Peptides against a protein of PDB entry 5JXT. Designs and how they scored, part 16

Target 1, 319 residues: chain A of PDB entry 5JXT
Amino acid sequence: SLLPKKEINVYIGMSEMQVKWYQKILEKDIDAVNGAGGKRESKTRLLNIVMQLRKCCNHPYLFEGAEPGPPYTTDEHLIYNAGKMVVLDKLLKRIQKQGSRVLIFSQMSRLLDILEDYCVFRGYKYCRIDGSTAHEDRIAAIDEYNKPGSDKFIFLLTTRAGGLGINLTTADIVILYDSDWNPQADLQAMDRAHRIGQTKQVVVYRFVTDNAIEEKVLERAAQKLRLDQLVIQQGRAQVAAKAAANKDELLSMIQHGAEKVFQTKGAFGTMAEKGSQLDDDDIDAILQAGETRTKELNARYEKLGIDDLQKFTSESAYE

## One batch from the design tools (peptide; made by RFdiffusion4, then SolubleMPNN)

Design b2_p28_1_s2 (from b2_p28_1, 13 letters changed)
Fold by OpenDDE base, seed 2:
Structure b2_p28_1_s2 (fold): chain B 319 residues (1-319), chain A 28 residues (1-28)
Amino acid sequence: as target 1 above (319 residues)
Amino acid sequence: SEEEEEKKKKEEEEKKKKEEEEERKKKE
C-alpha cells in the first residue's frame, strides 16, 4: 500500500542580505505598503510588489546587481545569502546519507538556475525540467532519473512542468522551495513522487520564509485547499473559491511582517543565531518547530465551515 | 486504512476534474 505523505512546513528566517533587499523593496513602494495609495493603488502595482517580495524570499540573486562581484564566482555566498539555501544545503546532506532521492520544485525557472549552480558547486548530480524544456528532453531527463541505479540525486522542476502527469516515484523526498497560489499545483507536484509504484514514505518539506509575505501565501493556500475539500465533501458544485486575491488582501499580505523587517538589523531567527553554521540539532529543531506550526495551521482551518472560509480574509498583519 | 487512501485519491481526482472543468469554463 502507498503510505500517506508526511507534509512539513519548514519556517526559515531571512539572511541579512534578504532582509536588506526586502527592506529596499518595501521602501521603493512605501506609499503602497502604507495603504496611502487608497482606491488609486492599482492591483497590478500590488501584484508586482508581491512578486518582488517572493523573489527576495527565494534568493536575493534573483535581482539584477545583487550578486557579489567581480569576480562572479559560485561559492559559499550562494548559500549563506539565502536562508532557504542554508536549510536546503543541510537537508540535502541528510537526505543523501539516508539513501533518499529528492524532487525540488519552484515557481521560478530563474531560481532553478541558481539551484543548478548550487548542484554543480556541491557536486550533486541532477536532472532539470522547466517550462522551456522540449518534450523529448523531458522524456530523456525523466528516464535518466528513473533508470535503475541512477546516480542522479536531485530533480529540479518548475511546479508547472512537474504538473504534467510524470512519474517520479524513484524519489521519496519532495522539497517545495516556494508555494503556488493554487494549492492544487503543489499537490500535483507532490503526486509525482506520491503515486502507485512508490515503496518509501514520501516526505514533503514546504519552505516558508518566516515573518514575510510567504506566510500569508501559505495561509491563503491552506484556506483555499480546505474550502475546496469541504465543497467536494458537501457536494456544493458552485462555491466559487475566490481564485484571485483582492487589493486589500494583497495589501495585508505585503504589510505582514514589514514593521519587524524594518526594525531588524541583520538576519532573522536561526539565521541570526547561527547563520550558515547550522548543525544537525538545529535542523531537527527547525523541522520539529515546523511540524508543530503545520499542525496548528491545519487545526485553524479544520474548525471553519464553508461560510467561514469564504468570509475569512487573511487577518491583517497587525491582528 | 487502504479505504481512506482510496477515498482521498478519489477526492483528489474529482477535485482535479472540477478544476479542469472550471478552467475550461473560464476559457469559454
Scores: peptide ipSAE 0.000, ipTM 0.243, DockQ to the pose 0.000
Fold by OpenDDE base, seed 4:
Structure b2_p28_1_s2 (fold): chain B 319 residues (1-319), chain A 28 residues (1-28)
Amino acid sequence: as target 1 above (319 residues)
Amino acid sequence: SEEEEEKKKKEEEEKKKKEEEEERKKKE
């Protein structure tokens, strides 16, 4: 029988470089961040800020002129300059030692480019599929990954490319390096490993940058998922969930953690204490804390009715 | 084992969903 999937949100502090770039993004549009634009502020401008902050949470090298060089060489700086890469690097070593195989999903094809450089640098054998991958090359990559005795440890996918009904049950670990605004896209990604033909316990690690925009993206996605479930259960198909964040919701998301980011000198959380020198106990502590916060997040939304979830802005989760 | 607890939790969630679905069918 297919075992239940274990889902753990992994809350990760920003590196020093991420904090500096996060500050720079907020400072560039400080009037919009402070709400000084009011009714005149463009929703498009706020969406652009959100997108830049999400890039920063993924990796600072997604910005032009962020990568150290010349020379442009892949080194340990690719890892220690992004909190998610530090955790990923330790987690992949554990996953490999356990004889597991891993799917890594992102919204950003340019992050997959960084993850390819990382895989080469660490000597991990991988496959890749994104939105530009030809149909034939996609089939070839899936077949190579699923082959009995495949040396391919990692499959790199964009979440959208992973949604296309692919069978990857030869992997038992799923890493969501970032979250989709649509929780159904992430579920569809998990269902590549968690489906008929899986023989192992599927574990899903959702990376979330702590004290940043990604916490609010996750909260909104969890709220939407619960609302969608209740709408299906109650037969209220006509409840058009307000699909798009309003300006005030986007502003609240941008402001989340911004003050603490401006006050921070250096890295956040465990990244400030240990940086790239995370040990096995530090990873266990991060995973345990993540499991606790995941249970708490789910328990908040389980108690809410449809009417509460429809009124629930990302601010009312903390009242 | 963590696997047994997670299996029990999902069996309880599936049982609860079936009970809710049976209660819904009793109200129709």
Scores: peptide ipSAE 0.000, ipTM 0.251, DockQ to the pose 0.000
Fold by OpenDDE base, seed 5:
Structure b2_p28_1_s2 (fold): chain B 319 residues (1-319), chain A 28 residues (1-28)
Amino acid sequence: as target 1 above (319 residues)
Amino acid sequence: SEEEEEKKKKEEEEKKKKEEEEERKKKE
C-alpha cells in the first residue's frame, strides 16, 4: 500500500543579504508599500513587488549585481547568502546519508540554475527539467533518474514542468523550495514521488521564509486548498474562490513582516544566531518547530466552513 | 474553445485526483 505523505513546512529565516535586499525592494516602492498610492496604485505594480520579494526569499543572486564578483566563482557564499540554501545544504547531507533520493521543485527556472551550481559545487549528481527542456530531453532525464542503480541523487524541476504526469517514485523526498499560488501545482509536484509504485514513506519539506511574503503565500494557498476541498465535498461548484489576489490582499501580503524587516540589522532567527554553522540539532529544532506550525496552520483552516473561508479572505486584509 | 475544453479537462482531472487523494487519506 502507498503510505500517506508527511508534509512539513520548514520556516527559514532570511540571511543578512536577503534582509538587505528585502529592505531595498520595499524602499524602492515605499509609497506603494505604505498604501500611499491609494486607488491609483496598479495591481501590476503590487504584483511586481510580490515577485521581487519572492525572488529575495528564494535567493538574492536572482537580482542583477547581487552575486559577489568578479571573479564569479561558486563558493560557500552561494549557500550562506540564502537561508533556504543553508537549510537545504544540511538537509541534503542527511537525506543522502539515509539513502534517500530527492526531488527539488521551484517556480523559478533561474533558481534551478543556482541549484545546478550548488549541485556541482557539492558534487551532487542531478537531473534537471524545466519549461524550456525539450520533450526528448525530459524523457531522457526521467529515464536516467529512474533507471535501476541510478547514481543521480537530485532531480531539479520547475513545479510546472514536474506537473506533466511523470513518475518519479524512485525518489522518496520532495523539497518544495518555493510554493505556487495554486496549491494544486504543489500537490501535483508531490504526486510525482507520492504515486503508485512508491515503496517508501514520502516526506515533503516545504520551505517558507519566515516573517516574509512567503508566509502569506502559504496561508493563501492553504486557505484555497481547504476551500477547494469543501467546494468538492459540498458540490458547491459556484463558490470558486477568486483565484487571483485583489489589490488589498496583495498590499497586506507585501506589508507582512515589513516593519520587522526594516528594524532588523543582520539576519533573522536561527540564521542570525548560527548562520551557515547550523548543526544537526538546529535542523532538528527547525523541523520540529515547522511540524508544530504546520499542524497549527492545518488545524486553523480545517475548522473553517466555506462561508468563513470566504470571509477570511476579506477580514485578513484588516488585521 | 479548445482551450476552454482543455482547461475544463485539467480542472476535472485535478478534481478527480483530489477526490482520490482525499479518499486515500480517509482509508489509511
Scores: peptide ipSAE 0.000, ipTM 0.249, DockQ to the pose 0.000
Fold by OpenDDE base, seed 3:
Structure b2_p28_1_s2 (fold): chain B 319 residues (1-319), chain A 28 residues (1-28)
Amino acid sequence: as target 1 above (319 residues)
Amino acid sequence: SEEEEEKKKKEEEEKKKKEEEEERKKKE
């Protein structure tokens, strides 16, 4: 029988470089962040700010001129300049020692480029599929990954490209490096490993930048998922899940943690305390804290009815 | 709040002063 997947949100502090770039993004559009643009502020501008903040949460090298150089060489800086990479680097070492194989999903093909450089730098053998991958090359990559005795440890996928009916049950670990606005896209990604033919316990690690926009992306995704479940259960097909955040919702999301980011000198949380020197106990603590917060998040939305879930509870950016 | 806008303006002015001071130090 297929074991239920274990899902853990992994809450990760920003690196010092991420904090600096996050501040820079907010400062560049400070009037929009403060809501001073009023009714004139375009939804498109707010969506662009959200996208830049999400890029920052993934990796600062997604911005032009962020990578240190010359020389432009892959080194330990690729890891320590992004909180998610610090955790990923430790987690992958553990996963490999356990004899597991891993799918890594992102929304951003340019993040997969960084992850390729990382894989080469660490000597991890990998496969890649994104939205630009030809159909034949996609089949070849899947077959190379799934072959008996494959030396490919990592499969790098864009969430949407990986969602397309692929069987990757030869992996037992799934890392969602970022989250889709649509929780169904992430579920479809997980279901590449969590499918008939899986023989291991599938574990899903969802990376979430703590005290940042990604917490609000996750909350909105969790609300939507619960709403979708309740709509299916109640047969109420007419409950249009609010597919797109309104301006006020986007502003609230942008403002979340912004004050603390402006006040922060250096990195956040465990990244401030240990940075790249995270040990196995620190990873266990992060995973345990993440498992607790995941249960709390789920329990929050399980108690809500359809009418409550349709209201964006702007939990104040200050709670 | 107006106080938050004033704090952000002060922080932006202080950053601008630091950037100008760093640019001045690079020209010396």
Scores: peptide ipSAE 0.000, ipTM 0.218, DockQ to the pose 0.000

Design b2_p28_1_s3 (from b2_p28_1, 14 letters changed)
Fold by OpenDDE base, seed 4:
Structure b2_p28_1_s3 (fold): chain B 319 residues (1-319), chain A 28 residues (1-28)
Amino acid sequence: as target 1 above (319 residues)
Amino acid sequence: DEEEERRRREEEERRERERRERERRERE
């Protein structure tokens, strides 16, 4: 029988470089971040800020002039300048030693480009599929990954491209490097490995930048998923979950952790304490803390009714 | 055959890297 998937949110601190770029993004639009634009603030401006903050949480080299060079060289700086890469680098070594195979999903094709440079630098054999990948090349990549005795350890996918009904049950680990605004897209990605024909326990690691916009993206996605479940159960088709965040929700998401980011001169959390020198015990501690916070998050939303879940109140996140 | 296919793959992977480095440099 197919075992239930294990889902763990992995909460990761920003690197020093990520903090600097996160500050720079907020400072550029400080009036919007402080809510000084009021009702006149463009929803498009707020959405752009959210997108830049999400890029920063993924990797600072997604910004022009952030990568050190010329010469542009792939080296340890590709890893230590992004908290998610530091954790990924240690986690992949563990996954490989366990004889597991891994799917890595992102919303950003440009992050997959960085992950390819990383795979080459570490000597990891990989496949890639994104939204631009031709149908034939997609089939070839899937077949190459799924073949008996495949030496391909990693499959790099954009979440939406990976959602297209493909079978990747030859992998047992799923890393969501970032989260979709639609939790169903992430579920569809997980279901590439968690499907009939899977023989192993599927484990899903969801990377979440701590004290940043991504915590609010995750909370909103979890809230939406619970709301969708309750609407189906109660037959209340008229409760159109407001699919798009309003201006106040976007502003609250942008403001989350901003003050602490402005006060920070270095890295956050475990990245401040150890940086790239994470050991196996540090990874175990991060995973254990993540498992606890994941249970707490799920338990919070399980107790909420439809009316509570319709109110994305920033306040309900602090009670 | 297997060694020639391995060499072909390694050369394709090298060409793909060189193309990406070129595309990176052409965007700057």
Scores: peptide ipSAE 0.026, ipTM 0.528, DockQ to the pose 0.000
Fold by OpenDDE base, seed 2:
Order: sequence, then C-alpha cells, then structure tokens
Structure b2_p28_1_s3 (fold): chain B 319 residues (1-319), chain A 28 residues (1-28)
Amino acid sequence: as target 1 above (319 residues)
Amino acid sequence: DEEEERRRREEEERRERERRERERRERE
C-alpha cells in the first residue's frame, strides 16, 4: 500500500539582500502599492509587481545587476543572499546523509539555472527538465535518474514540465521551492514521487517566504484547493472558483508584509539571528514551526463553507 | 490577460536566461 505523503510548509525569512530588493520593487511602484492609482491602475501593472516580488522571494540574482561581479563567481554568496538557499543547503545535506533522493520543483526555469550552479558548487549530482527540454533528452534524464544504482541525488524540474505523467518513485523527498497559483499543478508534481511503486514515506517540503507575498499565494492556493474539493463533494459544479485574482486581491497580496519590510534594515527571523550559520537544531525548529503553521492553515480552511471560501479574506493582512 | 502575462513572463525568462548563460561563460 502507498503510504500517505507528509506535507510541511517551511516558512523562511528573507536575507538582507532580499529585503533590500523587495523594498526597491515596492518603492518603484509605491503609488500602486498604496492603492493611489485607483481605477487607473491596470491589472497588468499589479501582476508585474506580483511577479517581481515572487522573483525576489526565490532569489535576488534573478534581477539584472543583483549578482556581485564581474568577475561573476559561484561561491557562498549564492547561498547566503537567499533565505530559501540557506535552508535548502542545510536540508539537502541532511537528506543526503539519510540516504534519500530529492525532486526540486520551481515555476521559474531561471531559478533552476541558479540551482544547477549551486549543485556544481556543492558537488551534487543532478538531472534537469524544464519546458524547453526536448522529448528525447527528457526521457534520457528520467532514465538516468531512475536507473538502479544512479549517482544522481537531485532532480531539478519546472513544476509544469514535471507534471506530465512521469514516474520518479526512486525519489522520496519533494521540495517545492516555490508554489503554483494552481494547487493542482503542485499536487501533480508531488505525484511524481507519490505514486504506485513508491516504497518509502514521501515527504513534501513547500518553501514559503515569511512576511511576503508568497504567504498570500499559499493562502489563495489552499482556499482554491478546499473549494475544489467541496464543489466535487457537493456536486455544485456551477461554483467555478474565479481562476484569476481580481485587482483588489492582487493589491492586498502586494500590501501583505510591505510595512514590516519597509521597517526592516536587515534580514528576517532566523536569517537575522544566524544568517547562513544554521545548525541542525535551527533546521529542526524551522521544520517544527512549519508543521504547526501547516496544521493551523489546513484547520482554518476545513471549517469554511463554499460561500466563505469564495470571499477573499483581507483580514489576515492587518494582524 | 493571463495568456499575455504568460507570454511576457516566458519572454522575460528567455532574455534573462541568455544573460546568465553569458555571465556563466565569463566565469569559465
């Protein structure tokens, strides 16, 4: 029998560099962020801000002129300048020591380029698939990863490219480095490892930048997933959840954590206290806190009816 | 709007991949 997957949201503070870039993105469009643009502010402008903030949550080197250089070098700065990389680096070391193998998913092919540089720098053997990977190369990468005695520890995938029916049950750990707006895309990614033929307990780590737009992306995805489940259970097919966020939802998502980001001169949370010097106890504390917040998030949406889940709850932005 | 946003994101990802591939070649 296939064991149920364990899912844990891992809430990660921004690095000092991420805070500076997050501030810069908000300041560039401050009138939009403050809602001063009124009816004249295009939905397209807000979507662009959301995209830039999500890039910042992933890695600041996704922006032009953010990476130190020339000369451009792959070194420890690739890790300590992004909160997710600091946690990933410690977590991968633990995963390898326990004899597990890992799938890492992202929405951004350019983040996979950073993760390739990281894998080379740490000496991790990896495979890669994205949306531009030829069909033959995709088959070759899957076969190389799945072969008996494969030396490939990591598989790097874009979430959508990984979603296409492939079997990766030779991995038991899944890291969602970021989240899709569609929770079904992330589920399809997890189902690459969590499928018939898996012999181990699958564990899914979902990375979420704390006090940033990614918390609201996660909340919206959780609302949508619960709504989809209730619609199926109740046979109420006419309650199509609006797939796209409206303008006011996008504005509320951009505003979430913005005040705290503007007040912050350094890194957030454990990143401010320890930086890149996280130990095994710090990782355990992050995972335990994440497991608690994941249970609380799920319990919040389990109590809501269809009519409540259709309302964007703005109230969680002011606490 | 969502399709135009997707196309714009794909074009931005392409241009910035070409930049990082150039920067990577400057590291070798």
Scores: peptide ipSAE 0.028, ipTM 0.557, DockQ to the pose 0.000
Fold by OpenDDE base, seed 3:
Structure b2_p28_1_s3 (fold): chain B 319 residues (1-319), chain A 28 residues (1-28)
Amino acid sequence: as target 1 above (319 residues)
Amino acid sequence: DEEEERRRREEEERRERERRERERRERE
């Protein structure tokens, strides 16, 4: 029988470079961030800020002029300038040593480009699929990854492109490098490894930038997922969860952790203490803390009814 | 509204691809 998947949110501090770029994004639109635009602030402007902050949480090199060069060389700077890359680098080494194989999902094809450079730099054999990958090339990549004795350790996928019913049960680890606004997209990604034909315990690591917008993206996704589950269970099909965040919700999400980011000199958390010098004990501590926070998050939403979940706006960072 | 947002993202991604391709050509 298929074992239940283990899901762990991995809460990761920003690097010093991410903090600087996160500050710069907020400062550029400070009037919108402070809510000074009021009812006149466009939802579009807030969505753009959210997207820039999510790019920053993924990797600062997603911005023009952020990558050091010329010459543009792949080196350790690709790793230490993003908290998620520092954790990924250590985690992949552990996963490989365990004889596991890994799917890495992102919303951003541009992040997959960075992950390709990283894979080449570390000597990891990989496959890639995104939204631009031709159907034939997609089949070829899947077959190459799934073949008996495949040397391909990593499969890089955009979450939406990975959602297309493909079988990747030859992997037992799933890394969600970022989260979709729709939790069903992430579930569909996990279901590439967690399906009939899987023989191992599937473990899902969801990377979440700590003290940043991604915590609120995760909370909103968890709320929506619980609401969807309760609606199905109660037969109340008319309770359409508000599919899109309103302006006030987007503003609250942008403001989350912003004050602490402005006060921070350097990196956050374990990234400030260790930087790129994480050891196996540091990874175990991050995973254990993540498992605890994941249980707490789930327990919070399990107690809520439909009416509570509909009223539950993400608490402003000021309540 | 969602379709206009999708079109704008596709245009931003297109402009960024064109930029990267230019930067790559300037490296060769």
Scores: peptide ipSAE 0.031, ipTM 0.521, DockQ to the pose 0.000
Fold by OpenDDE base, seed 5:
Structure b2_p28_1_s3 (fold): chain B 319 residues (1-319), chain A 28 residues (1-28)
Amino acid sequence: as target 1 above (319 residues)
Amino acid sequence: DEEEERRRREEEERRERERRERERRERE
């Protein structure tokens, strides 16, 4: 029988560089962030801010002029300048040592470009599929990865490209480097490894930048998923889950952690304490804390009824 | 709105990929 997947949210502090870029993004649109613009901010402007903040949470080198250079060289700076990369780098060493194989999903093809540079820098053999990959090349990459005795350790995928019904049961670890607004897209990505033919315990690590917009993206996705489940269970299929964030929800999401980001000099959390010097004990502590927070998050939404989940704004989840 | 945002992302990602490919070719 297929074992249930284990899902763990991995809460990761921003690097010093991420904090600086997060501040710059907020400062550029400070009037919109403060809601002080007497003109109703366009939903499009708020969505653009959300996008830039999510890029920052993934990697600061997604911005022009962020990468140190010239000369532009791949080095340890690619890792220590992004909290998620610091954790990824340690976690991949552990995963490899365990004889596991890993799928890494992102929504951003440009983040996969950074992850390719990282894989080359660390000497990890990988496959890649994104939205631009030709159908024939997708088949070839899947076959190469799934081949008995394949030396390919990592599969890099965009969440959407991974959603296309592919079987990757030769991997047992899934890393969601970022989260979809639609929790079903992430589930479909996990189901590439967690499917008939899997022989191992599938473990899913969901990376979440702590004290940033990604916490609110995760909370909203968890709320939506629970609402969808309850609607199906109660036969109330006509209760349209509020599909799109309203302006006030987007503003609240942008404001989440912003004050603390402005007050912070340097990195956040474990990134402030150890930065790139994270050891195996620090990773275990991050994973244990993440497992606890994941259980708490799930338990919070499991207690809520349909009417509560429809009323719950991202702000009321902490009252 | 979500589909239009997705299209806008894909177009921004394409433009920035073309930039990175230029920067990579200038590094080789």
Scores: peptide ipSAE 0.030, ipTM 0.548, DockQ to the pose 0.000

